Peptides against a protein of PDB entry 5ZK1. Designs and how they scored, part 5

Target 1, 52 residues: chain A of PDB entry 5ZK1
Amino acid sequence: KREVRLMKNREAARECRRKKKEYVKCLENRVAVLENQNKTLIEELKALKDLY
Target 2, 52 residues: chain A of PDB entry 5ZK1 as posed
Amino acid sequence: KREVRLMKNREAARESRRKKKEYVKCLENRVAVLENQNKTLIEELKALKDLY

## One batch from the design tools (peptide; made by RFdiffusion4, then SolubleMPNN)

Design b1_p9_2_s2 (from b1_p9_2 with P1A P4A)
Fold by OpenDDE base, seed 2:
Structure b1_p9_2_s2 (fold): chain B 52 residues (1-52), chain A 9 residues (1-9)
Amino acid sequence: as target 1 above (52 residues)
Amino acid sequence: ALPAPPPLP
């Protein structure tokens, strides 16, 4: 009984760490895309203002 | 439960 509970806890802890790592990676990718889009939009707005 | 990661743009 005890060993089966410890095994299930170790499996659940591995899965929890995996899901957390995937979530953080998804947020990091979203931040990188949004930062790049924001930079491009700021550069385009600057280029348009420098034409007039 | 972790919130669902929001979609990429």
Scores: peptide ipSAE 0.068, ipTM 0.698, DockQ to the pose 0.161
Fold by OpenDDE base, seed 5:
Structure b1_p9_2_s2 (fold): chain B 52 residues (1-52), chain A 9 residues (1-9)
Amino acid sequence: as target 1 above (52 residues)
Amino acid sequence: ALPAPPPLP
C-alpha cells in the first residue's frame, strides 16, 4: 500500500510540473504577441503624429 | 482577441 501511494504521488508531481511548464510557455507566447502588437501600434501612432 | 490562458495547474 505505501509504495503504490508513493508511485501515484510521483506521477501526480510529474504531471503538475508538465502542466506548469505548458502554462508558462503559453503565457510567454501571449506576452510576445501582445508586446509585438503594442510596438506596432506605437510605431503607427508615431508615424501618424509625424505626418500631421 | 487572444485566447484566455489555460487554468493554473
Scores: peptide ipSAE 0.052, ipTM 0.679, DockQ to the pose 0.321
Fold by OpenDDE base, seed 3:
Structure b1_p9_2_s2 (fold): chain B 52 residues (1-52), chain A 9 residues (1-9)
Amino acid sequence: as target 1 above (52 residues)
Amino acid sequence: ALPAPPPLP
């Protein structure tokens, strides 16, 4: 009985760490995409303001 | 539970 509880806890802890790592990676990818889009939009807005 | 990351734009 004790060994089965320790095994289940080790499995749950591995899965928790996996889900946290995947979540952080998705946020890092989202930040990189949004930063690139924001730079492009700022450059386009600057080019439009320099025409008028 | 971690909230789902928001979808990419």
Scores: peptide ipSAE 0.072, ipTM 0.706, DockQ to the pose 0.161; fails the geometry check
Fold by OpenDDE base, seed 4:
Structure b1_p9_2_s2 (fold): chain B 52 residues (1-52), chain A 9 residues (1-9)
Amino acid sequence: as target 1 above (52 residues)
Amino acid sequence: ALPAPPPLP
């Protein structure tokens, strides 16, 4: 029936958008962690170079 | 499946 195909398409489209949003959020969190780690390591390297 | 995120440099 046409209605069942349209329902399945709407469900698949919702799931596709959900998975994409979760993937982007995972990447944003990974970038934020790496940027913070990189900043800390640069500050530590600067502090060590300023001692010698 | 979505592609794996790129390896860290």
Scores: peptide ipSAE 0.052, ipTM 0.671, DockQ to the pose 0.153

Design b1_p9_2_s3 (from b1_p9_2 with P1A)
Fold by OpenDDE base, seed 2:
Structure b1_p9_2_s3 (fold): chain B 52 residues (1-52), chain A 9 residues (1-9)
Amino acid sequence: as target 1 above (52 residues)
Amino acid sequence: ALPPPPPLP
């Protein structure tokens, strides 16, 4: 009984760490895309303002 | 439970 509970806990802890790592990676990718889009839009707005 | 990761833009 004890060994089976320890095995299940180790498996659940591995899966929890995997899911957390995947979630953080998705957030990091989203931040990088949004920061690049925002930078591009600011540069385009500046270029348009410098033409007029 | 972790919230679902938000969609990419």
Scores: peptide ipSAE 0.063, ipTM 0.691, DockQ to the pose 0.162
Fold by OpenDDE base, seed 5:
Structure b1_p9_2_s3 (fold): chain B 52 residues (1-52), chain A 9 residues (1-9)
Amino acid sequence: as target 1 above (52 residues)
Amino acid sequence: ALPPPPPLP
C-alpha cells in the first residue's frame, strides 16, 4: 500500500511539472507574438507620423 | 488547474 502511494505521488509530480513547463512555453510563445505585433504597430505609427 | 492561457489575439 505505501509503495503504490509513493509511485502515484511521483507520477503526479512529474505530470504537474510537465503541465507547468508546457503552460510556460505557451505563455512565452504568446509574449513573442504580442511583442512582434506591438513592434509592427509602433513602426507603422512612426511611419504615419513621419509622413506629416 | 492552471487557468487556460488566454486566447491569442
Scores: peptide ipSAE 0.063, ipTM 0.692, DockQ to the pose 0.158
Fold by OpenDDE base, seed 1:
Structure b1_p9_2_s3 (fold): chain B 52 residues (1-52), chain A 9 residues (1-9)
Amino acid sequence: as target 1 above (52 residues)
Amino acid sequence: ALPPPPPLP
């Protein structure tokens, strides 16, 4: 009985760590995309201001 | 479930 509970806890802890790693990777990718979009928009705004 | 990502600033 105790060993089965410890096994289930270890499985749940592995799944929790996997989900956390996937979530962090999703946030890192979102940050990289937003930083690139922000950079492009700032460069476009500078180019438009340099035409006037 | 993990919380939703923070809102964009």
Scores: peptide ipSAE 0.061, ipTM 0.691, DockQ to the pose 0.181
Fold by OpenDDE base, seed 4:
Structure b1_p9_2_s3 (fold): chain B 52 residues (1-52), chain A 9 residues (1-9)
Amino acid sequence: as target 1 above (52 residues)
Amino acid sequence: ALPPPPPLP
């Protein structure tokens, strides 16, 4: 009984660390996309202001 | 539970 509980806890802890790593990678990708979109929008706004 | 990250735009 005790050894089975310890095994299940180790498996749950591995899965928790995996899910956290995947979540951080998803946030890093989202930040990179939003930073690129923001840069493009700022450049477009500058180009529009340079017409006046 | 970690909230699901919202989809990329």
Scores: peptide ipSAE 0.058, ipTM 0.680, DockQ to the pose 0.162

Design b1_p9_2_s4 (from b1_p9_2 with P1S)
Fold by OpenDDE base, seed 1:
Structure b1_p9_2_s4 (fold): chain B 52 residues (1-52), chain A 9 residues (1-9)
Amino acid sequence: as target 1 above (52 residues)
Amino acid sequence: SLPPPPPLP
């Protein structure tokens, strides 16, 4: 009985760590996309201001 | 639009 509970806990802990790693990677990718979009919008705003 | 972040595990 105890060993089966410890095995299930180890499996649940592996799955929790996997899901956390995937979540962090998704946030990192989102930050990189938002930073690039922000950079592009700032460059477009500069180019528009330099035309006037 | 970027999809919402996945739910926290």
Scores: peptide ipSAE 0.057, ipTM 0.699, DockQ to the pose 0.319
Fold by OpenDDE base, seed 5:
Formats: structure tokens, C-alpha cells, sequence
Structure b1_p9_2_s4 (fold): chain B 52 residues (1-52), chain A 9 residues (1-9)
């Protein structure tokens, strides 16, 4: 009984760390996309302002 | 609870 509980706890802790790593990677990808979009929009706004 | 994962790009 004790060994089975320790095994299940180790599995749950591995799964928790995996899910956290996947969540952080998804946030990093979202940040990279938004930073690139924001850079493009700022460059377009500068180009529009430099025409006047 | 963790917030829902952001939508995949």
C-alpha cells in the first residue's frame, strides 16, 4: 500500500512538471508572435507618420 | 487552478 502511493505521487509530480513546461513553452511562443506583430505595427505606424 | 493554456498560435 505505501509503495503504490509513493509511485502514484511520483507519476503525478512528473505529469505536473510536464504540464507546467508545456504551458510555459506555449506562453513563450505567444509572446514571440505578439512581439513580432507589435514590431510590424510600430514600423507601419512610423512609415505612415514619416509620410506627413 | 492554472488558467487555461493560451490558444496555440
Amino acid sequence: as target 1 above (52 residues)
Amino acid sequence: SLPPPPPLP
Scores: peptide ipSAE 0.071, ipTM 0.721, DockQ to the pose 0.199
Fold by OpenDDE base, seed 2:
Formats: structure tokens, sequence, C-alpha cells
Structure b1_p9_2_s4 (fold): chain B 52 residues (1-52), chain A 9 residues (1-9)
């Protein structure tokens, strides 16, 4: 009984760490895309203001 | 539960 419970806990802890790592990676990719889009929009707005 | 990561733009 104890060993089976410890094995299931180790498996659940591995899966929890995997899901957390995938979630953080998805947020990091989202931040990088949004920061790049925001930078591009700011540069386009500057270029338009420098033409007038 | 972790909330689902929101979709990429």
Amino acid sequence: as target 1 above (52 residues)
Amino acid sequence: SLPPPPPLP
C-alpha cells in the first residue's frame, strides 16, 4: 500500500512540473510576440510622424 | 488548476 501511493505521488509530481514548464513557455512566447508587435507599432507610428 | 494559457495573438 505505501509504495504504490509513493509511486503515484512521484508520477503526479512529474506531470505537475511538466504542465507548469509548458505553461511558462507558452506565456514567455506570448510576451515575446506581444513585445515585438508593440515595438513594430511604435516604430511605424514614429515613421508616420516623421513624414509630416 | 492552472488556468489555460491564453492563445497567442
Scores: peptide ipSAE 0.067, ipTM 0.712, DockQ to the pose 0.162
Fold by OpenDDE base, seed 4:
Structure b1_p9_2_s4 (fold): chain B 52 residues (1-52), chain A 9 residues (1-9)
Amino acid sequence: as target 1 above (52 residues)
Amino acid sequence: SLPPPPPLP
């Protein structure tokens, strides 16, 4: 009984770490895209203000 | 629980 509980806990801990790593990677990709979009929009707004 | 991942860009 104890060994089976320890095995299931190790499997659950591996899966928890995998899901956390995938979630962080999705956040990092979303941040990189939003930072690039924000930079482009700021540059476009600056160029528009420099025309008038 | 972790929140749902953000949608892909």
Scores: peptide ipSAE 0.062, ipTM 0.706, DockQ to the pose 0.191

Design b1_p9_3_s1 (from b1_p9_3 with P7E)
Fold by OpenDDE base, seed 5:
Structure b1_p9_3_s1 (fold): chain B 52 residues (1-52), chain A 9 residues (1-9)
Amino acid sequence: as target 1 above (52 residues)
Amino acid sequence: PLPPPPELP
């Protein structure tokens, strides 16, 4: 009984670490896309302001 | 609980 509980806890801990790593990677990818879009929009707004 | 993973844009 104790060994089965320790095995299940190790599996749950591995799955928790996997899910956390995937979640962080998803956030990093979203940040990179939003930073690129924001940079482009700022450059476009600057180009429009530099015409006046 | 962790919020649902953000959908990829």
Scores: peptide ipSAE 0.071, ipTM 0.699, DockQ to the pose 0.204
Fold by OpenDDE base, seed 2:
Structure b1_p9_3_s1 (fold): chain B 52 residues (1-52), chain A 9 residues (1-9)
Amino acid sequence: as target 1 above (52 residues)
Amino acid sequence: PLPPPPELP
């Protein structure tokens, strides 16, 4: 039936949007961690240069 | 298909 195909398509589209949102959240978390690590390494390099 | 989610460092 056409209605069953439309229902399955709506379910697949909801799941696709959920997976995309989770993937973006994982990227945002990775960026935040890498930005923090980079900031810390720059501050450590600055502190080391200020000692010599 | 979406790629696997990136691992956190």
Scores: peptide ipSAE 0.072, ipTM 0.702, DockQ to the pose 0.196
Fold by OpenDDE base, seed 4:
Structure b1_p9_3_s1 (fold): chain B 52 residues (1-52), chain A 9 residues (1-9)
Amino acid sequence: as target 1 above (52 residues)
Amino acid sequence: PLPPPPELP
């Protein structure tokens, strides 16, 4: 009985760590895309202000 | 379950 509970806990802990790592990677990719878009928009706004 | 991140615009 105890060993089966410890096995299930280890499996659940591995899956929890996997899901957390995948979620963090998704957020990091999202941040990188938004930072690049924001940089491009700031550069475009600067170029437009330098024309007028 | 972790909530999905919102969609990108």
Scores: peptide ipSAE 0.054, ipTM 0.670, DockQ to the pose 0.158
Fold by OpenDDE base, seed 1:
Structure b1_p9_3_s1 (fold): chain B 52 residues (1-52), chain A 9 residues (1-9)
Amino acid sequence: as target 1 above (52 residues)
Amino acid sequence: PLPPPPELP
């Protein structure tokens, strides 16, 4: 009985760490895309303002 | 539980 509980806990802990790593990677990718889009939009807005 | 992963824009 104890060994089965310890095995299930180790499996749950591995899965929790995997899901956390995947979630952080998705956030990092979203930040990189949004930072690039924001930079491009600021540069476009600057170029449009420099025409007038 | 973790929240759902963010969708990419």
Scores: peptide ipSAE 0.067, ipTM 0.697, DockQ to the pose 0.196

Design b1_p9_3_s2 (from b1_p9_3 with P4A)
Fold by OpenDDE base, seed 5:
Structure b1_p9_3_s2 (fold): chain B 52 residues (1-52), chain A 9 residues (1-9)
Amino acid sequence: as target 1 above (52 residues)
Amino acid sequence: PLPAPPPLP
């Protein structure tokens, strides 16, 4: 009984760490996309202001 | 539980 509980806890802890790593990677990818979009929009706004 | 991963744009 104790060994089975320790095994299940180790599996749950591995899965928790995996899910956290995947979630962080998803956030990093979203940040990179939003930073690139924001940079492009700022450059477009600057180009429009430099025309006048 | 972690919140659902944010949708990618």
Scores: peptide ipSAE 0.071, ipTM 0.717, DockQ to the pose 0.197
Fold by OpenDDE base, seed 2:
Structure b1_p9_3_s2 (fold): chain B 52 residues (1-52), chain A 9 residues (1-9)
Amino acid sequence: as target 1 above (52 residues)
Amino acid sequence: PLPAPPPLP
């Protein structure tokens, strides 16, 4: 009984760490895309303002 | 449970 509970806990802890790593990676990718889009839009707005 | 990651733009 004890060993089976310890095995299930180790499996659940591995899966929890995997899901957390995937979630953080998705947020990091989203931040990088949004920061690049925002930079491009600011540069385009500046270029348009410098033409007029 | 972790919330679902939001979609990419």
Scores: peptide ipSAE 0.064, ipTM 0.705, DockQ to the pose 0.167
Fold by OpenDDE base, seed 4:
Structure b1_p9_3_s2 (fold): chain B 52 residues (1-52), chain A 9 residues (1-9)
Amino acid sequence: as target 1 above (52 residues)
Amino acid sequence: PLPAPPPLP
């Protein structure tokens, strides 16, 4: 009984660390996309202002 | 479930 509980706890802890790593990677990708979109929108706004 | 990602500043 005890060894089975310790095994399940180790598996749950591995899965928790995996999910956290995937979440951080998802955030990093979202930041990179939004920073690129923001840069493009700022450049488009500058080009529009240079017409006036 | 993991929380929703925070808004960017």
Scores: peptide ipSAE 0.061, ipTM 0.692, DockQ to the pose 0.190
Fold by OpenDDE base, seed 1:
Structure b1_p9_3_s2 (fold): chain B 52 residues (1-52), chain A 9 residues (1-9)
Amino acid sequence: as target 1 above (52 residues)
Amino acid sequence: PLPAPPPLP
């Protein structure tokens, strides 16, 4: 009985760590996209200001 | 469960 509970806890802990890693990777990809979009918008705004 | 990250704009 105790060993089965410890096995289920180890499985749940592995799944929790997997989900956390996937979530962090999703946030890192989002940050990279937003940083690139922000850079492009700043460059476009500079190019427009340099025309006037 | 972790909250879903918000959508990209």
Scores: peptide ipSAE 0.065, ipTM 0.710, DockQ to the pose 0.161

Design b1_p9_3_s3
Fold by OpenDDE base, seed 2:
Structure b1_p9_3_s3 (fold): chain B 52 residues (1-52), chain A 9 residues (1-9)
Amino acid sequence: as target 1 above (52 residues)
Amino acid sequence: PLPPPPPLP
């Protein structure tokens, strides 16, 4: 009984770490896209202000 | 449970 519980806990802990890594990677990709979009919009707004 | 990751823009 104890060894089976420890095995299941190790499997659950591996899956938890995998899901956390995938979640962080998704957030990092979202931040990179939003930062690039924000930079582009700020550059476009500067270019428009320099024309008038 | 971790919340679902938000969709990419």
Scores: peptide ipSAE 0.062, ipTM 0.703, DockQ to the pose 0.167
Fold by OpenDDE base, seed 4:
Structure b1_p9_3_s3 (fold): chain B 52 residues (1-52), chain A 9 residues (1-9)
Amino acid sequence: as target 1 above (52 residues)
Amino acid sequence: PLPPPPPLP
């Protein structure tokens, strides 16, 4: 009984670390895209203001 | 539990 509980806990801890790594990678990719979009929109807004 | 991953843009 004890060894089976320890095995299940080790498996759950590995899966928790995997899911956390995937979640962080998804956030990093979203931040990179949003930073690029924000940069482009700021440059477009500057170019539009320089016309008037 | 971790929140659901953010949607891809």
Scores: peptide ipSAE 0.058, ipTM 0.698, DockQ to the pose 0.199
Fold by OpenDDE base, seed 5:
Structure b1_p9_3_s3 (fold): chain B 52 residues (1-52), chain A 9 residues (1-9)
Amino acid sequence: as target 1 above (52 residues)
Amino acid sequence: PLPPPPPLP
């Protein structure tokens, strides 16, 4: 009984760490996309202001 | 529980 509980706890802890790593990677990818979009919009706004 | 991962844009 104790060994089965320890095995299930180790499995649950591995799955928790996997899900956390995947979540962080999804956030990092979203940040990179939003930073690139923001940079492009700032450059477009600058180019529009430099015409006047 | 972790919130669902944000949708990719």
Scores: peptide ipSAE 0.067, ipTM 0.715, DockQ to the pose 0.199
Fold by OpenDDE base, seed 3:
Structure b1_p9_3_s3 (fold): chain B 52 residues (1-52), chain A 9 residues (1-9)
Amino acid sequence: as target 1 above (52 residues)
Amino acid sequence: PLPPPPPLP
């Protein structure tokens, strides 16, 4: 019984670390997309303000 | 459980 509980705990800890790594990677990709979109929108807004 | 990612702006 004890060894089975320790195995299940090690599996749960591996899965927790996997989910955390995937979550951070998702946030990093999302930040990169939003930074690029924000840069483009600021450049477009500047170009429009320089026309008027 | 991890919190959901923040909403898109």
Scores: peptide ipSAE 0.064, ipTM 0.710, DockQ to the pose 0.191

Design b1_p9_3_s4 (from b1_p9_3 with P1A P4A)
Fold by OpenDDE base, seed 3:
Structure b1_p9_3_s4 (fold): chain B 52 residues (1-52), chain A 9 residues (1-9)
Amino acid sequence: as target 1 above (52 residues)
Amino acid sequence: ALPAPPPLP
């Protein structure tokens, strides 16, 4: 009985760490995409303001 | 539970 509880806890802890790592990676990818889009939009807005 | 990351734009 004790060994089965320790095994289940080790499995749950591995899965928790996996889900946290995947979540952080998705946020890092989202930040990189949004930063690139924001730079492009700022450059386009600057080019439009320099025409008028 | 971690909230789902928001979808990419």
Scores: peptide ipSAE 0.072, ipTM 0.706, DockQ to the pose 0.167; fails the geometry check
Fold by OpenDDE base, seed 2:
Structure b1_p9_3_s4 (fold): chain B 52 residues (1-52), chain A 9 residues (1-9)
Amino acid sequence: as target 1 above (52 residues)
Amino acid sequence: ALPAPPPLP
């Protein structure tokens, strides 16, 4: 009984760490895309203002 | 439960 509970806890802890790592990676990718889009939009707005 | 990661743009 005890060993089966410890095994299930170790499996659940591995899965929890995996899901957390995937979530953080998804947020990091979203931040990188949004930062790049924001930079491009700021550069385009600057280029348009420098034409007039 | 972790919130669902929001979609990429």
Scores: peptide ipSAE 0.068, ipTM 0.698, DockQ to the pose 0.167
Fold by OpenDDE base, seed 5:
Structure b1_p9_3_s4 (fold): chain B 52 residues (1-52), chain A 9 residues (1-9)
Amino acid sequence: as target 1 above (52 residues)
Amino acid sequence: ALPAPPPLP
C-alpha cells in the first residue's frame, strides 16, 4: 500500500510540473504577441503624429 | 482577441 501511494504521488508531481511548464510557455507566447502588437501600434501612432 | 490562458495547474 505505501509504495503504490508513493508511485501515484510521483506521477501526480510529474504531471503538475508538465502542466506548469505548458502554462508558462503559453503565457510567454501571449506576452510576445501582445508586446509585438503594442510596438506596432506605437510605431503607427508615431508615424501618424509625424505626418500631421 | 487572444485566447484566455489555460487554468493554473
Scores: peptide ipSAE 0.052, ipTM 0.679, DockQ to the pose 0.330
Fold by OpenDDE base, seed 4:
Structure b1_p9_3_s4 (fold): chain B 52 residues (1-52), chain A 9 residues (1-9)
Amino acid sequence: as target 1 above (52 residues)
Amino acid sequence: ALPAPPPLP
């Protein structure tokens, strides 16, 4: 029936958008962690170079 | 499946 195909398409489209949003959020969190780690390591390297 | 995120440099 046409209605069942349209329902399945709407469900698949919702799931596709959900998975994409979760993937982007995972990447944003990974970038934020790496940027913070990189900043800390640069500050530590600067502090060590300023001692010698 | 979505592609794996790129390896860290």
Scores: peptide ipSAE 0.052, ipTM 0.671, DockQ to the pose 0.160

Design b1_p9_4_s1 (from b1_p9_4 with F6V D8E)
Fold by OpenDDE base, seed 5:
Structure b1_p9_4_s1 (fold): chain B 52 residues (1-52), chain A 9 residues (1-9)
Amino acid sequence: as target 1 above (52 residues)
Amino acid sequence: PPLPPVPEL
Protein backbone atom coordinates (compact mmCIF):
# COMPACT_ATOMS: atom_id res chain seq x y z
CA LYS B 1 0.00 0.00 0.00
CA ARG B 2 2.68 2.66 0.91
CA GLU B 3 4.78 1.97 -2.26
CA VAL B 4 1.71 2.38 -4.54
CA ARG B 5 0.94 5.78 -2.89
CA LEU B 6 4.58 6.91 -3.40
CA MET B 7 4.48 5.76 -7.07
CA LYS B 8 1.19 7.66 -7.71
CA ASN B 9 2.63 10.78 -6.00
CA ARG B 10 5.78 10.58 -8.20
CA GLU B 11 3.63 10.25 -11.36
CA ALA B 12 1.40 13.19 -10.27
CA ALA B 13 4.53 15.32 -9.57
CA ARG B 14 5.97 14.48 -13.06
CA GLU B 15 2.64 15.42 -14.71
CA CYS B 16 2.44 18.68 -12.67
CA ARG B 17 5.98 19.67 -13.85
CA ARG B 18 5.09 18.77 -17.50
CA LYS B 19 1.87 20.86 -17.42
CA LYS B 20 3.75 23.83 -15.87
CA LYS B 21 6.48 23.63 -18.58
CA GLU B 22 3.85 23.52 -21.38
CA TYR B 23 1.98 26.46 -19.78
CA VAL B 24 5.17 28.60 -19.59
CA LYS B 25 6.11 27.72 -23.21
CA CYS B 26 2.63 28.76 -24.42
CA LEU B 27 2.91 32.09 -22.53
CA GLU B 28 6.43 32.71 -23.97
CA ASN B 29 5.14 32.08 -27.52
CA ARG B 30 2.14 34.40 -26.92
CA VAL B 31 4.43 37.15 -25.53
CA ALA B 32 6.78 36.85 -28.55
CA VAL B 33 3.85 37.14 -31.03
CA LEU B 34 2.27 40.10 -29.18
CA GLU B 35 5.64 41.92 -28.85
CA ASN B 36 6.25 41.50 -32.61
CA GLN B 37 2.72 42.75 -33.47
CA ASN B 38 3.10 45.70 -31.06
CA LYS B 39 6.52 46.61 -32.57
CA THR B 40 5.06 46.54 -36.12
CA LEU B 41 2.07 48.72 -35.09
CA ILE B 42 4.38 51.23 -33.32
CA GLU B 43 6.66 51.41 -36.42
CA GLU B 44 3.61 51.95 -38.70
CA LEU B 45 2.27 54.69 -36.36
CA LYS B 46 5.73 56.34 -36.33
CA ALA B 47 5.99 56.23 -40.15
CA LEU B 48 2.53 57.86 -40.40
CA LYS B 49 3.53 60.62 -37.90
CA ASP B 50 6.86 61.25 -39.71
CA LEU B 51 4.85 62.10 -42.92
CA TYR B 52 3.44 65.26 -41.22
CA PRO A 1 -4.31 24.25 -7.94
CA PRO A 2 -5.67 24.19 -11.52
CA LEU A 3 -3.49 26.38 -13.73
CA PRO A 4 -5.64 29.10 -15.36
CA PRO A 5 -6.63 28.02 -18.89
CA VAL A 6 -3.83 29.06 -21.24
CA PRO A 7 -5.58 30.71 -24.19
CA GLU A 8 -4.70 28.78 -27.34
CA LEU A 9 -2.89 31.10 -29.73
Scores: peptide ipSAE 0.130, ipTM 0.731, DockQ to the pose 0.209
Fold by OpenDDE base, seed 4:
Structure b1_p9_4_s1 (fold): chain B 52 residues (1-52), chain A 9 residues (1-9)
Amino acid sequence: as target 1 above (52 residues)
Amino acid sequence: PPLPPVPEL
């Protein structure tokens, strides 16, 4: 009985760590894309202001 | 618990 509970807890803890790592990676990718888009938009806005 | 969905880009 105790060993089965410890096994299930270890499996649940592995799955929790996996899901957290995947979630953080998706957030990091989103931040990188948004930072790049924001940089490009700022550069485009600067180029437009330098024409007028 | 499930983590909240990461919104799409």
Scores: peptide ipSAE 0.134, ipTM 0.731, DockQ to the pose 0.199
Fold by OpenDDE base, seed 2:
Structure b1_p9_4_s1 (fold): chain B 52 residues (1-52), chain A 9 residues (1-9)
Amino acid sequence: as target 1 above (52 residues)
Amino acid sequence: PPLPPVPEL
């Protein structure tokens, strides 16, 4: 039936949007950690250069 | 399509 195909498509579209949201959240967390690590390494390199 | 895996940190 057409209605069953439309229902399955709506469910698949909800799951696709959920997976995309989780993927973006994982990328945002990765960016935040890498930006923090890079900031810390730059500050450590600056502190080391200020000693010599 | 499946999203590509997010690589670990």
Scores: peptide ipSAE 0.134, ipTM 0.731, DockQ to the pose 0.201
Fold by OpenDDE base, seed 3:
Structure b1_p9_4_s1 (fold): chain B 52 residues (1-52), chain A 9 residues (1-9)
Amino acid sequence: as target 1 above (52 residues)
Amino acid sequence: PPLPPVPEL
């Protein structure tokens, strides 16, 4: 009985670490896309102001 | 516990 509980706990802990890593990677990708979009929009707004 | 969904862009 004890060994089966320890095995199930190790499996649940591996899956928890995997899900956390995937969640952080999705947030990092979202931040990188939003930072690039904001940079492009700021550059476009500067270029439009420099035309007038 | 399940992590909350990542919000869409």
Scores: peptide ipSAE 0.132, ipTM 0.732, DockQ to the pose 0.199

Design b1_p9_4_s2 (from b1_p9_4 with F6L D8V)
Fold by OpenDDE base, seed 2:
Structure b1_p9_4_s2 (fold): chain B 52 residues (1-52), chain A 9 residues (1-9)
Amino acid sequence: as target 1 above (52 residues)
Amino acid sequence: PPLPPLPVL
């Protein structure tokens, strides 16, 4: 009984680390997209302000 | 525990 519980805990810990890594990568990609969109919008707003 | 869903853009 104890060894089976320790094996299941090791498997659950591996899966938890995998899911955390995937979630962080998804956040990093989302931040990079939002930063690029924000930069473009700021540059467009600056260009419009420099015309008037 | 399941991680919270990412907010939709």
Scores: peptide ipSAE 0.139, ipTM 0.744, DockQ to the pose 0.197
Fold by OpenDDE base, seed 1:
Structure b1_p9_4_s2 (fold): chain B 52 residues (1-52), chain A 9 residues (1-9)
Amino acid sequence: as target 1 above (52 residues)
Amino acid sequence: PPLPPLPVL
């Protein structure tokens, strides 16, 4: 009984670490996209202001 | 525990 509980806990801990790594990667990708979009919008706003 | 959903913009 104890060994089976320890095995299941190790499996659950591996899965929790995997899911956390995937979530962080999704956040990093979202930040990179938002930073790029923000940069482009600032450059477009600057180009529009430099026309007037 | 379930991770919170990422905000969809």
Scores: peptide ipSAE 0.143, ipTM 0.748, DockQ to the pose 0.199
Fold by OpenDDE base, seed 3:
Structure b1_p9_4_s2 (fold): chain B 52 residues (1-52), chain A 9 residues (1-9)
Amino acid sequence: as target 1 above (52 residues)
Amino acid sequence: PPLPPLPVL
């Protein structure tokens, strides 16, 4: 009985760490995309203001 | 615990 509980706890801890790593990677990718889009939009707005 | 869903933009 004890060994089965320790095995299940180790499996649950591995899965929790995997899901946390995937979630952080999705946030990091989203931040990088939004920062790049924001930079491009600011550059386009400057170029449009410099034409008038 | 389940992680919160990412906010939809």
Scores: peptide ipSAE 0.147, ipTM 0.747, DockQ to the pose 0.200
Fold by OpenDDE base, seed 5:
Structure b1_p9_4_s2 (fold): chain B 52 residues (1-52), chain A 9 residues (1-9)
Amino acid sequence: as target 1 above (52 residues)
Amino acid sequence: PPLPPLPVL
């Protein structure tokens, strides 16, 4: 039936949007962690250079 | 499309 195909397409589209949102959130979290680690390493490198 | 696996660090 056409209606069953349209229902399955709506479910697949909802799941695709959910997976995309989860993927973006995981990237955002990874960027935030890497930016914080990079900042800390740069501050440590500056402190070591300012001691010499 | 399969989203590329995010490399779990």
Scores: peptide ipSAE 0.153, ipTM 0.754, DockQ to the pose 0.168

